# Peptides against a protein of PDB entry 7VSI: the designs that were tried, part 8

Target 1, 32 residues: chain A of PDB entry 7VSI
Amino acid sequence: EDISEDPSWARVVNLNALLMMAVAVFLWGFYA

## One batch from the design tools (peptide; made by RFdiffusion4, then SolubleMPNN)

Design b1_p10_4_s3 (from b1_p10_4, 6 letters changed)
Fold by OpenDDE base, seed 5:
Structure b1_p10_4_s3 (fold): chain B 32 residues (1-32), chain A 10 residues (1-10)
Amino acid sequence: as target 1 above (32 residues)
Amino acid sequence: AVELAKALIA
């Protein structure tokens, strides 16, 4: 319970995780 | 993975 995610912030974090993965793929594609 | 790491920290 003390480390359970708030559903609204979990969604924000998940969206940012997806965006960061996309950025990482573009960086990999450009520099690797 | 090494090239990606270099890209992220360069």
Scores: peptide ipSAE 0.050, ipTM 0.532, DockQ to the pose 0.133
Fold by OpenDDE base, seed 2:
Structure b1_p10_4_s3 (fold): chain B 32 residues (1-32), chain A 10 residues (1-10)
Amino acid sequence: as target 1 above (32 residues)
Amino acid sequence: AVELAKALIA
């Protein structure tokens, strides 16, 4: 109830999480 | 930050 996510903002957060993971993988792939 | 990523994913 009190910690339930707004579905629209949950989608924005999830997309940003995926983008950050992709950036992290690309940085790792480039420098490691 | 990149070195930390290497440590986490290695």
Scores: peptide ipSAE 0.057, ipTM 0.548, DockQ to the pose 0.150
Fold by OpenDDE base, seed 3:
Structure b1_p10_4_s3 (fold): chain B 32 residues (1-32), chain A 10 residues (1-10)
Amino acid sequence: as target 1 above (32 residues)
Amino acid sequence: AVELAKALIA
């Protein structure tokens, strides 16, 4: 099965991944 | 979730 990503959706996923990592770091920094 | 993050990263 082809697992190649649509470039537009890949960008959306990558931006969300970066946002989630930033939120996680701030939560860790604030509560840990 | 915060404690899990501590365990994974620290």
Scores: peptide ipSAE 0.055, ipTM 0.543, DockQ to the pose 0.152
Fold by OpenDDE base, seed 4:
Structure b1_p10_4_s3 (fold): chain B 32 residues (1-32), chain A 10 residues (1-10)
Amino acid sequence: as target 1 above (32 residues)
Amino acid sequence: AVELAKALIA
């Protein structure tokens, strides 16, 4: 079995991860 | 949810 990521979907996931982290940081910072 | 985030990161 190969669990290697498709490069196109890997980029989509990574970009969404960055966006979610940015949103989380701004929410935390705003309400801290 | 924001309060939980504060608790987890602090």
Scores: peptide ipSAE 0.051, ipTM 0.534, DockQ to the pose 0.143

Design b1_p10_4_s4 (from b1_p10_4, 6 letters changed)
Fold by OpenDDE base, seed 5:
Order: structure tokens, then sequence, then C-alpha cells
Structure b1_p10_4_s4 (fold): chain B 32 residues (1-32), chain A 10 residues (1-10)
């Protein structure tokens, strides 16, 4: 079964992952 | 300082 990522969507997902991690760190820093 | 992270992981 091929689980290879489409390079264009991989970039979109990775950028969103970075944004979500940044939001999580700010929430942690402010509320924890 | 890690309370929120601990809540999310637990």
Amino acid sequence: as target 1 above (32 residues)
Amino acid sequence: AVKLAQLLIA
C-alpha cells in the first residue's frame, strides 16, 4: 500500500502543523 | 508551568 505524500499537500500540512505548534506553545506559555 | 500540557497529554 503506497503511503507516499503528495509534495504540494505535504507542504500545506507541514505549514499548518507549524502554525498549530506555535499556537499550542503560546497557549501553554500564557495559561500553564 | 507545564500544567496545561500535562492536561492535554493525560
Scores: peptide ipSAE 0.062, ipTM 0.565, DockQ to the pose 0.244
Fold by OpenDDE base, seed 2:
Structure b1_p10_4_s4 (fold): chain B 32 residues (1-32), chain A 10 residues (1-10)
Amino acid sequence: as target 1 above (32 residues)
Amino acid sequence: AVKLAQLLIA
């Protein structure tokens, strides 16, 4: 299927997404 | 304030 994700890279992307969301929440909590 | 969040979402 042309748009299927590789399972290993999907995990890396998802973990990075969670990390970025956590950082964004800390930045919001401290500076906003 | 939520100004930083507004900047990030814009």
Scores: peptide ipSAE 0.063, ipTM 0.570, DockQ to the pose 0.208
Fold by OpenDDE base, seed 4:
Structure b1_p10_4_s4 (fold): chain B 32 residues (1-32), chain A 10 residues (1-10)
Amino acid sequence: as target 1 above (32 residues)
Amino acid sequence: AVKLAQLLIA
C-alpha cells in the first residue's frame, strides 16, 4: 500500500492547510 | 476588492 497516509502526519498537513488558507484570506482582504 | 485574487488566478 504505497499511498497510505499516516494519520498523525495527515492531521499536521490538514492543520497547516487550514492555516495557509486563513493567511491567504487575510492577505486577500487586506491587499485586494 | 478582488484585485489580488484576479492577479493570482490569471
Scores: peptide ipSAE 0.057, ipTM 0.553, DockQ to the pose 0.243
Fold by OpenDDE base, seed 1:
Structure b1_p10_4_s4 (fold): chain B 32 residues (1-32), chain A 10 residues (1-10)
Amino acid sequence: as target 1 above (32 residues)
Amino acid sequence: AVKLAQLLIA
């Protein structure tokens, strides 16, 4: 089974991952 | 949840 990522969806997922990491860092900075 | 994240990253 080929699990290679579609380049357009990979980009969307990567951008969302970066946004989620940014939110996590802000929450860490505020509540920790 | 934030404290748990700290434990996983640090």
Scores: peptide ipSAE 0.063, ipTM 0.584, DockQ to the pose 0.108

Design b1_p10_5_s1 (from b1_p10_5, 8 letters changed)
Fold by OpenDDE base, seed 4:
Parts: structure tokens; sequence; C-alpha cells
Structure b1_p10_5_s1 (fold): chain B 32 residues (1-32), chain A 10 residues (1-10)
């Protein structure tokens, strides 16, 4: 319990991580 | 290496 994730915030963080990965791949595809 | 990989997907 000391460091357990709240399920709602876990989803928000995971969605943001997924979006950032997608953006990073697009930037890599265009500029690298 | 990256350039060649990008050529495969673009």
Amino acid sequence: as target 1 above (32 residues)
Amino acid sequence: AVERALQLIQ
C-alpha cells in the first residue's frame, strides 16, 4: 500500500506515456 | 543505420 498506484492516475500516466512514444516515433521518422 | 531503417518504412 505504501507505493500502490491509484488506478485512475495510472491510466492517465499510461495514456500520456503512449502518446509521447507515438510522437517520438513520428519525430524520429521525419527527422532522423 | 537509422537512415537505412527509415528507408524501409517510408
Scores: peptide ipSAE 0.037, ipTM 0.441, DockQ to the pose 0.135
Fold by OpenDDE base, seed 5:
Structure b1_p10_5_s1 (fold): chain B 32 residues (1-32), chain A 10 residues (1-10)
Amino acid sequence: as target 1 above (32 residues)
Amino acid sequence: AVERALQLIQ
């Protein structure tokens, strides 16, 4: 079983994950 | 918001 990620797609996914986490933090702060 | 965040790390 190969669970290795393509480095280019891994970067895209990680950047989107960071963006979504930032949005979630801002939403949580806004609706505090 | 900051106070609630601090409660998670204490």
Scores: peptide ipSAE 0.041, ipTM 0.453, DockQ to the pose 0.280
Fold by OpenDDE base, seed 1:
Structure b1_p10_5_s1 (fold): chain B 32 residues (1-32), chain A 10 residues (1-10)
Amino acid sequence: as target 1 above (32 residues)
Amino acid sequence: AVERALQLIQ
């Protein structure tokens, strides 16, 4: 069974991952 | 560990 990512949903997930990493770095930089 | 890393960039 093929478990390859759908290209459209992969892009949405990757953009959300980048957004969450940016927020995490901000919180780390100012509050950790 | 996190505090030591922050000291490098502040």
Scores: peptide ipSAE 0.038, ipTM 0.448, DockQ to the pose 0.164
Fold by OpenDDE base, seed 3:
Structure b1_p10_5_s1 (fold): chain B 32 residues (1-32), chain A 10 residues (1-10)
Amino acid sequence: as target 1 above (32 residues)
Amino acid sequence: AVERALQLIQ
């Protein structure tokens, strides 16, 4: 099974992951 | 424990 990623889509996914982590840190910092 | 730790930051 090939799990290699296309570099352009990998960057898009990684940037979205970072944005979601920033939102999660905000929610944790203010509401946990 | 988490609530007590967050009280030091907020």
Scores: peptide ipSAE 0.035, ipTM 0.426, DockQ to the pose 0.105

Design b1_p10_5_s2 (from b1_p10_5, 8 letters changed)
Fold by OpenDDE base, seed 4:
Structure b1_p10_5_s2 (fold): chain B 32 residues (1-32), chain A 10 residues (1-10)
Amino acid sequence: as target 1 above (32 residues)
Amino acid sequence: AVEEALRLIA
């Protein structure tokens, strides 16, 4: 209960995590 | 800076 996520905010966080990973992969692909 | 950081991770 105390650590349960609100489903709407969980989706926002997960989407941002995916976007951050995509940016990281693009930076890696461009500079490495 | 980004290039150097990525070299350390790879």
Scores: peptide ipSAE 0.059, ipTM 0.551, DockQ to the pose 0.081
Fold by OpenDDE base, seed 3:
Structure b1_p10_5_s2 (fold): chain B 32 residues (1-32), chain A 10 residues (1-10)
Amino acid sequence: as target 1 above (32 residues)
Amino acid sequence: AVEEALRLIA
């Protein structure tokens, strides 16, 4: 169980991951 | 550097 995520922090991390992916796609679309 | 890195992905 050492790899189990807290469900509230999992949502925060997932939302940040989605935001970072969106930023990465915009950077890719702009520079490449 | 960012542009060069992105060219590898594109």
Scores: peptide ipSAE 0.060, ipTM 0.552, DockQ to the pose 0.084
Fold by OpenDDE base, seed 1:
Order: structure tokens, then C-alpha cells, then sequence
Structure b1_p10_5_s2 (fold): chain B 32 residues (1-32), chain A 10 residues (1-10)
């Protein structure tokens, strides 16, 4: 209960996590 | 800077 996520903010965080992972993959593919 | 950071991970 103490660390339960608000469903609306959990969705925002998850979408941003996916976007950041995509950017990281492109940076890795270009520079490594 | 990005290249040096990626060398630590790759």
C-alpha cells in the first residue's frame, strides 16, 4: 500500500521510460 | 561525452 502507484502517473512514467529506451538504443546504434 | 559514456556500458 505505501508504495502503490497512481494509475494515471504510472502510465505517464511508463510511456516516458519507453521513449527514453528508444533514444538510448538510437544513441547506442550510432556511437557504439 | 556520449561516446565515452557508452564505452562504460557497451
Amino acid sequence: as target 1 above (32 residues)
Amino acid sequence: AVEEALRLIA
Scores: peptide ipSAE 0.061, ipTM 0.556, DockQ to the pose 0.079
Fold by OpenDDE base, seed 2:
Structure b1_p10_5_s2 (fold): chain B 32 residues (1-32), chain A 10 residues (1-10)
Amino acid sequence: as target 1 above (32 residues)
Amino acid sequence: AVEEALRLIA
């Protein structure tokens, strides 16, 4: 399919998304 | 800047 993801890169992107969410939560907890 | 941005969404 035109928009199908490579499974290995999908995992890398998902891990980075989770790390970014964790950083965002820590920033919220520190500054807010 | 980060603190000001977080105030809008927190």
Scores: peptide ipSAE 0.060, ipTM 0.555, DockQ to the pose 0.083

Design b1_p10_5_s3 (from b1_p10_5, 7 letters changed)
Fold by OpenDDE base, seed 2:
Structure b1_p10_5_s3 (fold): chain B 32 residues (1-32), chain A 10 residues (1-10)
Amino acid sequence: as target 1 above (32 residues)
Amino acid sequence: AVEVALKLIS
C-alpha cells in the first residue's frame, strides 16, 4: 500500500512523539 | 521534572 508505514520506523517515530510530548508538558509545567 | 513525573505515577 502506498502510504503504509514501515513497522520499525513507526516505532521510532511513536517513541519520539511520546518523548516530545513529555518535554512539552514539563516545559508547560515549569514556565506556565 | 523527574520529581513531578514520579509524583504523578505514584
Scores: peptide ipSAE 0.043, ipTM 0.508, DockQ to the pose 0.217
Fold by OpenDDE base, seed 3:
Structure b1_p10_5_s3 (fold): chain B 32 residues (1-32), chain A 10 residues (1-10)
Amino acid sequence: as target 1 above (32 residues)
Amino acid sequence: AVEVALKLIS
């Protein structure tokens, strides 16, 4: 597929997404 | 933040 993800980079992106979500939750908890 | 997270899951 034209938009198929490389499995190794998909893991890197997913890990960063999880980290970003955690940071967002902490920021929300602190400022909201 | 890490300390808070650990407290929540303990």
Scores: peptide ipSAE 0.042, ipTM 0.505, DockQ to the pose 0.182
Fold by OpenDDE base, seed 1:
Structure b1_p10_5_s3 (fold): chain B 32 residues (1-32), chain A 10 residues (1-10)
Amino acid sequence: as target 1 above (32 residues)
Amino acid sequence: AVEVALKLIS
């Protein structure tokens, strides 16, 4: 089975991952 | 969040 990512969806997922990490860092910085 | 980001940049 080929599990290669579709390039357009890969970008969407990667951008959302970066946004989620940024939110996590801000929450960490605010509450820790 | 934006305020903190701006402070980190300059």
Scores: peptide ipSAE 0.041, ipTM 0.500, DockQ to the pose 0.173
Fold by OpenDDE base, seed 5:
Structure b1_p10_5_s3 (fold): chain B 32 residues (1-32), chain A 10 residues (1-10)
Amino acid sequence: as target 1 above (32 residues)
Amino acid sequence: AVEVALKLIS
């Protein structure tokens, strides 16, 4: 089965990953 | 969150 990423959805996932990292950093900064 | 981000990048 081909597990190659669709380029458009790969970009969406990457942007969401960056947003999640930002949220994690803010939570860490506030609670740690 | 945005305010903190702006302070960090300035």
Scores: peptide ipSAE 0.044, ipTM 0.512, DockQ to the pose 0.168

Design b1_p10_5_s4 (from b1_p10_5, 7 letters changed)
Fold by OpenDDE base, seed 2:
Structure b1_p10_5_s4 (fold): chain B 32 residues (1-32), chain A 10 residues (1-10)
Amino acid sequence: as target 1 above (32 residues)
Amino acid sequence: SVELALLLIS
């Protein structure tokens, strides 16, 4: 309850996490 | 570098 996520912001955070991971993979792949 | 940072977090 105290640290439970708001459903809307949980989606925003999760989508941003996925986008960041995708960008990281492409950056790693490009420079590696 | 960005490359090294990405290697460390993966």
Scores: peptide ipSAE 0.111, ipTM 0.692, DockQ to the pose 0.108
Fold by OpenDDE base, seed 3:
Structure b1_p10_5_s4 (fold): chain B 32 residues (1-32), chain A 10 residues (1-10)
Amino acid sequence: as target 1 above (32 residues)
Amino acid sequence: SVELALLLIS
């Protein structure tokens, strides 16, 4: 499959995505 | 808001 993800890096990306979403929510809550 | 979004993805 051409677009298959490495499971370990997929986990790292997902964790970073969750962190970024949390930061975005706090910033939105503070400034909006 | 757009500037903030750009900073977050940089």
Scores: peptide ipSAE 0.096, ipTM 0.656, DockQ to the pose 0.091
Fold by OpenDDE base, seed 4:
Structure b1_p10_5_s4 (fold): chain B 32 residues (1-32), chain A 10 residues (1-10)
Amino acid sequence: as target 1 above (32 residues)
Amino acid sequence: SVELALLLIS
């Protein structure tokens, strides 16, 4: 219970993780 | 190139 994620905030964090990965890939594609 | 990716994750 102490390490359980709230489902709504888990979704927000996961979406932000995907957005960060997408931005990183586009930056890599542009500069490399 | 893979070089930039390796630099960013090191």
Scores: peptide ipSAE 0.092, ipTM 0.646, DockQ to the pose 0.256
Fold by OpenDDE base, seed 5:
Structure b1_p10_5_s4 (fold): chain B 32 residues (1-32), chain A 10 residues (1-10)
Amino acid sequence: as target 1 above (32 residues)
Amino acid sequence: SVELALLLIS
């Protein structure tokens, strides 16, 4: 399918997304 | 407040 993800890069992207979400939550908790 | 959270997701 045209929108199918490569499994290896999907994991890299998902891990980075989780890390960014965690950082965002800590920034929110500290500054808001 | 959730102001910073809203700024980060916008």
Scores: peptide ipSAE 0.111, ipTM 0.681, DockQ to the pose 0.268

Design b1_p10_6_s1 (from b1_p10_6, 6 letters changed)
Fold by OpenDDE base, seed 2:
Structure b1_p10_6_s1 (fold): chain B 32 residues (1-32), chain A 10 residues (1-10)
Amino acid sequence: as target 1 above (32 residues)
Amino acid sequence: AVEEALKLIA
């Protein structure tokens, strides 16, 4: 399938997305 | 710069 994700890399990307969202929330909480 | 950007999002 043309736009299918590799399951292992999909999890790595999703975990990094969650980490980045957590960092963004901490930055918001600290500076704003 | 980060603080000013966050003010717009918040």
Scores: peptide ipSAE 0.047, ipTM 0.514, DockQ to the pose 0.084
Fold by OpenDDE base, seed 1:
Structure b1_p10_6_s1 (fold): chain B 32 residues (1-32), chain A 10 residues (1-10)
Amino acid sequence: as target 1 above (32 residues)
Amino acid sequence: AVEEALKLIA
């Protein structure tokens, strides 16, 4: 329970994580 | 700065 996530906010965090990973890969591909 | 940081990851 202490580390359980609210399902709606878990989706927001996960979507932002995926977007950040995509941006990071594009930056890596462009500059490295 | 970003380019130098990315070199550490590559």
Scores: peptide ipSAE 0.047, ipTM 0.514, DockQ to the pose 0.082
Fold by OpenDDE base, seed 3:
Structure b1_p10_6_s1 (fold): chain B 32 residues (1-32), chain A 10 residues (1-10)
Amino acid sequence: as target 1 above (32 residues)
Amino acid sequence: AVEEALKLIA
């Protein structure tokens, strides 16, 4: 499948996504 | 700019 994810990189992306969401929540809480 | 953008979703 052309859009299939490598499981190890999928995990790295997911962890970074969670980190970015946490940062976004803190920015929202601080500025809004 | 960030503050104004955040106001749109707050």
Scores: peptide ipSAE 0.046, ipTM 0.510, DockQ to the pose 0.083
Fold by OpenDDE base, seed 4:
Structure b1_p10_6_s1 (fold): chain B 32 residues (1-32), chain A 10 residues (1-10)
Amino acid sequence: as target 1 above (32 residues)
Amino acid sequence: AVEEALKLIA
């Protein structure tokens, strides 16, 4: 329980992770 | 700079 995530913040973090991955893929697609 | 970094990762 010491490292258990708050469900609402876990969702925010996961959505931001997905957005960052999408941006990384677009950068790769454009420049590489 | 981004271009060179992406070449290494790709």
Scores: peptide ipSAE 0.047, ipTM 0.515, DockQ to the pose 0.085

Design b1_p10_6_s2 (from b1_p10_6, 5 letters changed)
Fold by OpenDDE base, seed 1:
Structure b1_p10_6_s2 (fold): chain B 32 residues (1-32), chain A 10 residues (1-10)
Amino acid sequence: as target 1 above (32 residues)
Amino acid sequence: AVELAQQLIA
């Protein structure tokens, strides 16, 4: 079974991962 | 300020 990522969708996922990490840092800064 | 890092690594 091929689990290789499509390069265009990999970029979309990586950008969303960065946005989610930024949100997590703001939540940590506010509640911790 | 290190609570999150401790939770993720420990």
Scores: peptide ipSAE 0.044, ipTM 0.501, DockQ to the pose 0.204
Fold by OpenDDE base, seed 3:
Structure b1_p10_6_s2 (fold): chain B 32 residues (1-32), chain A 10 residues (1-10)
Amino acid sequence: as target 1 above (32 residues)
Amino acid sequence: AVELAQQLIA
């Protein structure tokens, strides 16, 4: 099974991961 | 650091 990422989609996923981490930090700061 | 994890488990 090939688990290699397409470089363009890897970038999209990484950018979304950073966005989700930012949202999570704000939620943590608000509720915790 | 663990407060969010505790909220998710509770």
Scores: peptide ipSAE 0.045, ipTM 0.505, DockQ to the pose 0.171
Fold by OpenDDE base, seed 4:
Structure b1_p10_6_s2 (fold): chain B 32 residues (1-32), chain A 10 residues (1-10)
Amino acid sequence: as target 1 above (32 residues)
Amino acid sequence: AVELAQQLIA
């Protein structure tokens, strides 16, 4: 079974991960 | 304001 990521979807996932981390940092900065 | 970080790392 090949578990290699499709390069286009890998980029989309990585960008969403960065956006989620940014949102988490802003929530932390506001509420903590 | 580092309360969440302290909770995650402790």
Scores: peptide ipSAE 0.045, ipTM 0.501, DockQ to the pose 0.247
Fold by OpenDDE base, seed 2:
Structure b1_p10_6_s2 (fold): chain B 32 residues (1-32), chain A 10 residues (1-10)
Amino acid sequence: as target 1 above (32 residues)
Amino acid sequence: AVELAQQLIA
C-alpha cells in the first residue's frame, strides 16, 4: 500500500502543525 | 530559555 501523502491534506496538516507550535510557544512564554 | 526542550528530551 502506498503511504504517500495527498498534497491538499499534507498542506492542511502542515498548517495545523505550525499553529500548534505557535500555541506551544505562547504557552511556554507565559508559564515557563 | 531551554526548559521546554529539556522537558521534551529528558
Scores: peptide ipSAE 0.046, ipTM 0.507, DockQ to the pose 0.194

Design b1_p10_6_s3 (from b1_p10_6, 6 letters changed)
Fold by OpenDDE base, seed 3:
Structure b1_p10_6_s3 (fold): chain B 32 residues (1-32), chain A 10 residues (1-10)
Amino acid sequence: as target 1 above (32 residues)
Amino acid sequence: AVDLALLLIS
């Protein structure tokens, strides 16, 4: 099985992951 | 959903 990521979509996914983590940290920082 | 996430992280 080839589980290699397409480099362009890998970048999009990683950037969205970072965005979501940032939002989560801000929510945690605001409410906790 | 946000409240539950905060509970899991806290």
Scores: peptide ipSAE 0.109, ipTM 0.678, DockQ to the pose 0.081
Fold by OpenDDE base, seed 4:
Structure b1_p10_6_s3 (fold): chain B 32 residues (1-32), chain A 10 residues (1-10)
Amino acid sequence: as target 1 above (32 residues)
Amino acid sequence: AVDLALLLIS
């Protein structure tokens, strides 16, 4: 309970994680 | 620099 994620912020963090992974894949695809 | 970092991660 003490470290439970707020559902709204959890969604924001998860979306940012997906965006960062997408950027990483594009960078890898472009430079590697 | 980014290229090398990505090679180390992949």
Scores: peptide ipSAE 0.111, ipTM 0.678, DockQ to the pose 0.094
Fold by OpenDDE base, seed 1:
Structure b1_p10_6_s3 (fold): chain B 32 residues (1-32), chain A 10 residues (1-10)
Amino acid sequence: as target 1 above (32 residues)
Amino acid sequence: AVDLALLLIS
């Protein structure tokens, strides 16, 4: 089974991961 | 939140 990422979807997933991390840091900064 | 982000990249 080839588990290689589709380059277009890899970018979408990576951008969403970065956005989620940013939101998590902002929530941490505000509530912790 | 956005103001802090702008502060960090300035």
Scores: peptide ipSAE 0.080, ipTM 0.621, DockQ to the pose 0.198
Fold by OpenDDE base, seed 2:
Structure b1_p10_6_s3 (fold): chain B 32 residues (1-32), chain A 10 residues (1-10)
Amino acid sequence: as target 1 above (32 residues)
Amino acid sequence: AVDLALLLIS
């Protein structure tokens, strides 16, 4: 309750997490 | 620079 996620902001955070992971993989792949 | 990605994931 006190630290529960707002559903809308949870989606925003999750999408940003996925985007950052994708970018990290592409950067790793490009320089590897 | 971004070569840090290699170190962190290796």
Scores: peptide ipSAE 0.118, ipTM 0.693, DockQ to the pose 0.143

Design b1_p10_6_s4 (from b1_p10_6, 6 letters changed)
Fold by OpenDDE base, seed 1:
Structure b1_p10_6_s4 (fold): chain B 32 residues (1-32), chain A 10 residues (1-10)
Amino acid sequence: as target 1 above (32 residues)
Amino acid sequence: AVERALLLIA
């Protein structure tokens, strides 16, 4: 219960995580 | 700066 996620904010965080991973892959592809 | 960050996680 103490660390349970709100389902709406969990979705926002997950989508932002996917976007950040995509940006990281593009940076890796360009600079590494 | 970005290249250095990539070297830390590669």
Scores: peptide ipSAE 0.093, ipTM 0.655, DockQ to the pose 0.085
Fold by OpenDDE base, seed 3:
Structure b1_p10_6_s4 (fold): chain B 32 residues (1-32), chain A 10 residues (1-10)
Amino acid sequence: as target 1 above (32 residues)
Amino acid sequence: AVERALLLIA
């Protein structure tokens, strides 16, 4: 299945997604 | 704006 994620990289991506969301909330809260 | 925000979290 060409759309299957490697579980280790999926975790890394998810952690980065959470970090990016935290940064986005900060930017929104401070500038919007 | 983003640059200033990045300085706040550094």
Scores: peptide ipSAE 0.099, ipTM 0.662, DockQ to the pose 0.109
Fold by OpenDDE base, seed 4:
Structure b1_p10_6_s4 (fold): chain B 32 residues (1-32), chain A 10 residues (1-10)
Amino acid sequence: as target 1 above (32 residues)
Amino acid sequence: AVERALLLIA
């Protein structure tokens, strides 16, 4: 249980990961 | 285009 995630923070992290991936794809699409 | 994407993942 030492590495178990709090479900509320897990959602925040997952949402931020999705947003960062979307931004990375837009930057790639614009500059590549 | 794909080359730039591979550089980000590597």
Scores: peptide ipSAE 0.094, ipTM 0.632, DockQ to the pose 0.269
Fold by OpenDDE base, seed 5:
Structure b1_p10_6_s4 (fold): chain B 32 residues (1-32), chain A 10 residues (1-10)
Amino acid sequence: as target 1 above (32 residues)
Amino acid sequence: AVERALLLIA
């Protein structure tokens, strides 16, 4: 219970994580 | 090469 995620916020966090990973890959692709 | 990209987030 202490570390359980709210499903709505979990989705928001996961989407932001995906966006950040995409940005990181573009930065890598551009500079490496 | 990856080093340059990592410098942007450091």
Scores: peptide ipSAE 0.104, ipTM 0.671, DockQ to the pose 0.103

Design b1_p10_7_s1 (from b1_p10_7, 6 letters changed)
Fold by OpenDDE base, seed 4:
Structure b1_p10_7_s1 (fold): chain B 32 residues (1-32), chain A 10 residues (1-10)
Amino acid sequence: as target 1 above (32 residues)
Amino acid sequence: EYFELARKLA
């Protein structure tokens, strides 16, 4: 399959996604 | 404001 993720880049993307979600929740909690 | 709204809707 041509839709295979490199496991190292998949981890980097997932960690960034988690970080962005955490930041979004903190910003929402502060300003909402 | 929206946090309290979300808390009421949850």
Scores: peptide ipSAE 0.064, ipTM 0.522, DockQ to the pose 0.106; fails the geometry check
Fold by OpenDDE base, seed 5:
Structure b1_p10_7_s1 (fold): chain B 32 residues (1-32), chain A 10 residues (1-10)
Amino acid sequence: as target 1 above (32 residues)
Amino acid sequence: EYFELARKLA
């Protein structure tokens, strides 16, 4: 199976990952 | 608070 990522979907996933990490850090910073 | 808990569980 080819494990290569489509460059457009890779960007969408990476941006969503960054957004989710930012939200998690804000929640952690607020409640921890 | 959760950071201190995580540090105690690690």
Scores: peptide ipSAE 0.062, ipTM 0.519, DockQ to the pose 0.089; fails the geometry check
Fold by OpenDDE base, seed 3:
Structure b1_p10_7_s1 (fold): chain B 32 residues (1-32), chain A 10 residues (1-10)
Amino acid sequence: as target 1 above (32 residues)
Amino acid sequence: EYFELARKLA
């Protein structure tokens, strides 16, 4: 089974991960 | 509240 990431989709996933982390930090900062 | 707790534990 090939576990290699497509470079274009890897970028999309990484950008979404960064966005989600930023949102989580802002939510934590607002409610903590 | 959790921010102040985290600051005290860090």
Scores: peptide ipSAE 0.062, ipTM 0.516, DockQ to the pose 0.103; fails the geometry check
Fold by OpenDDE base, seed 1:
Structure b1_p10_7_s1 (fold): chain B 32 residues (1-32), chain A 10 residues (1-10)
Amino acid sequence: as target 1 above (32 residues)
Amino acid sequence: EYFELARKLA
C-alpha cells in the first residue's frame, strides 16, 4: 500500500501537529 | 494533580 503523502499537505499537518503539541504542553504546565 | 500521575505513568 502506498502511504506516501503529498509533500505540501504533509508539511501543513506537521506544522499543525507541532502547534497543537506546544499548546497542550503550555496548558498542561499551567493547569496540572 | 495530573503532573504526579504523568510522572508515575512515564
Scores: peptide ipSAE 0.064, ipTM 0.523, DockQ to the pose 0.101

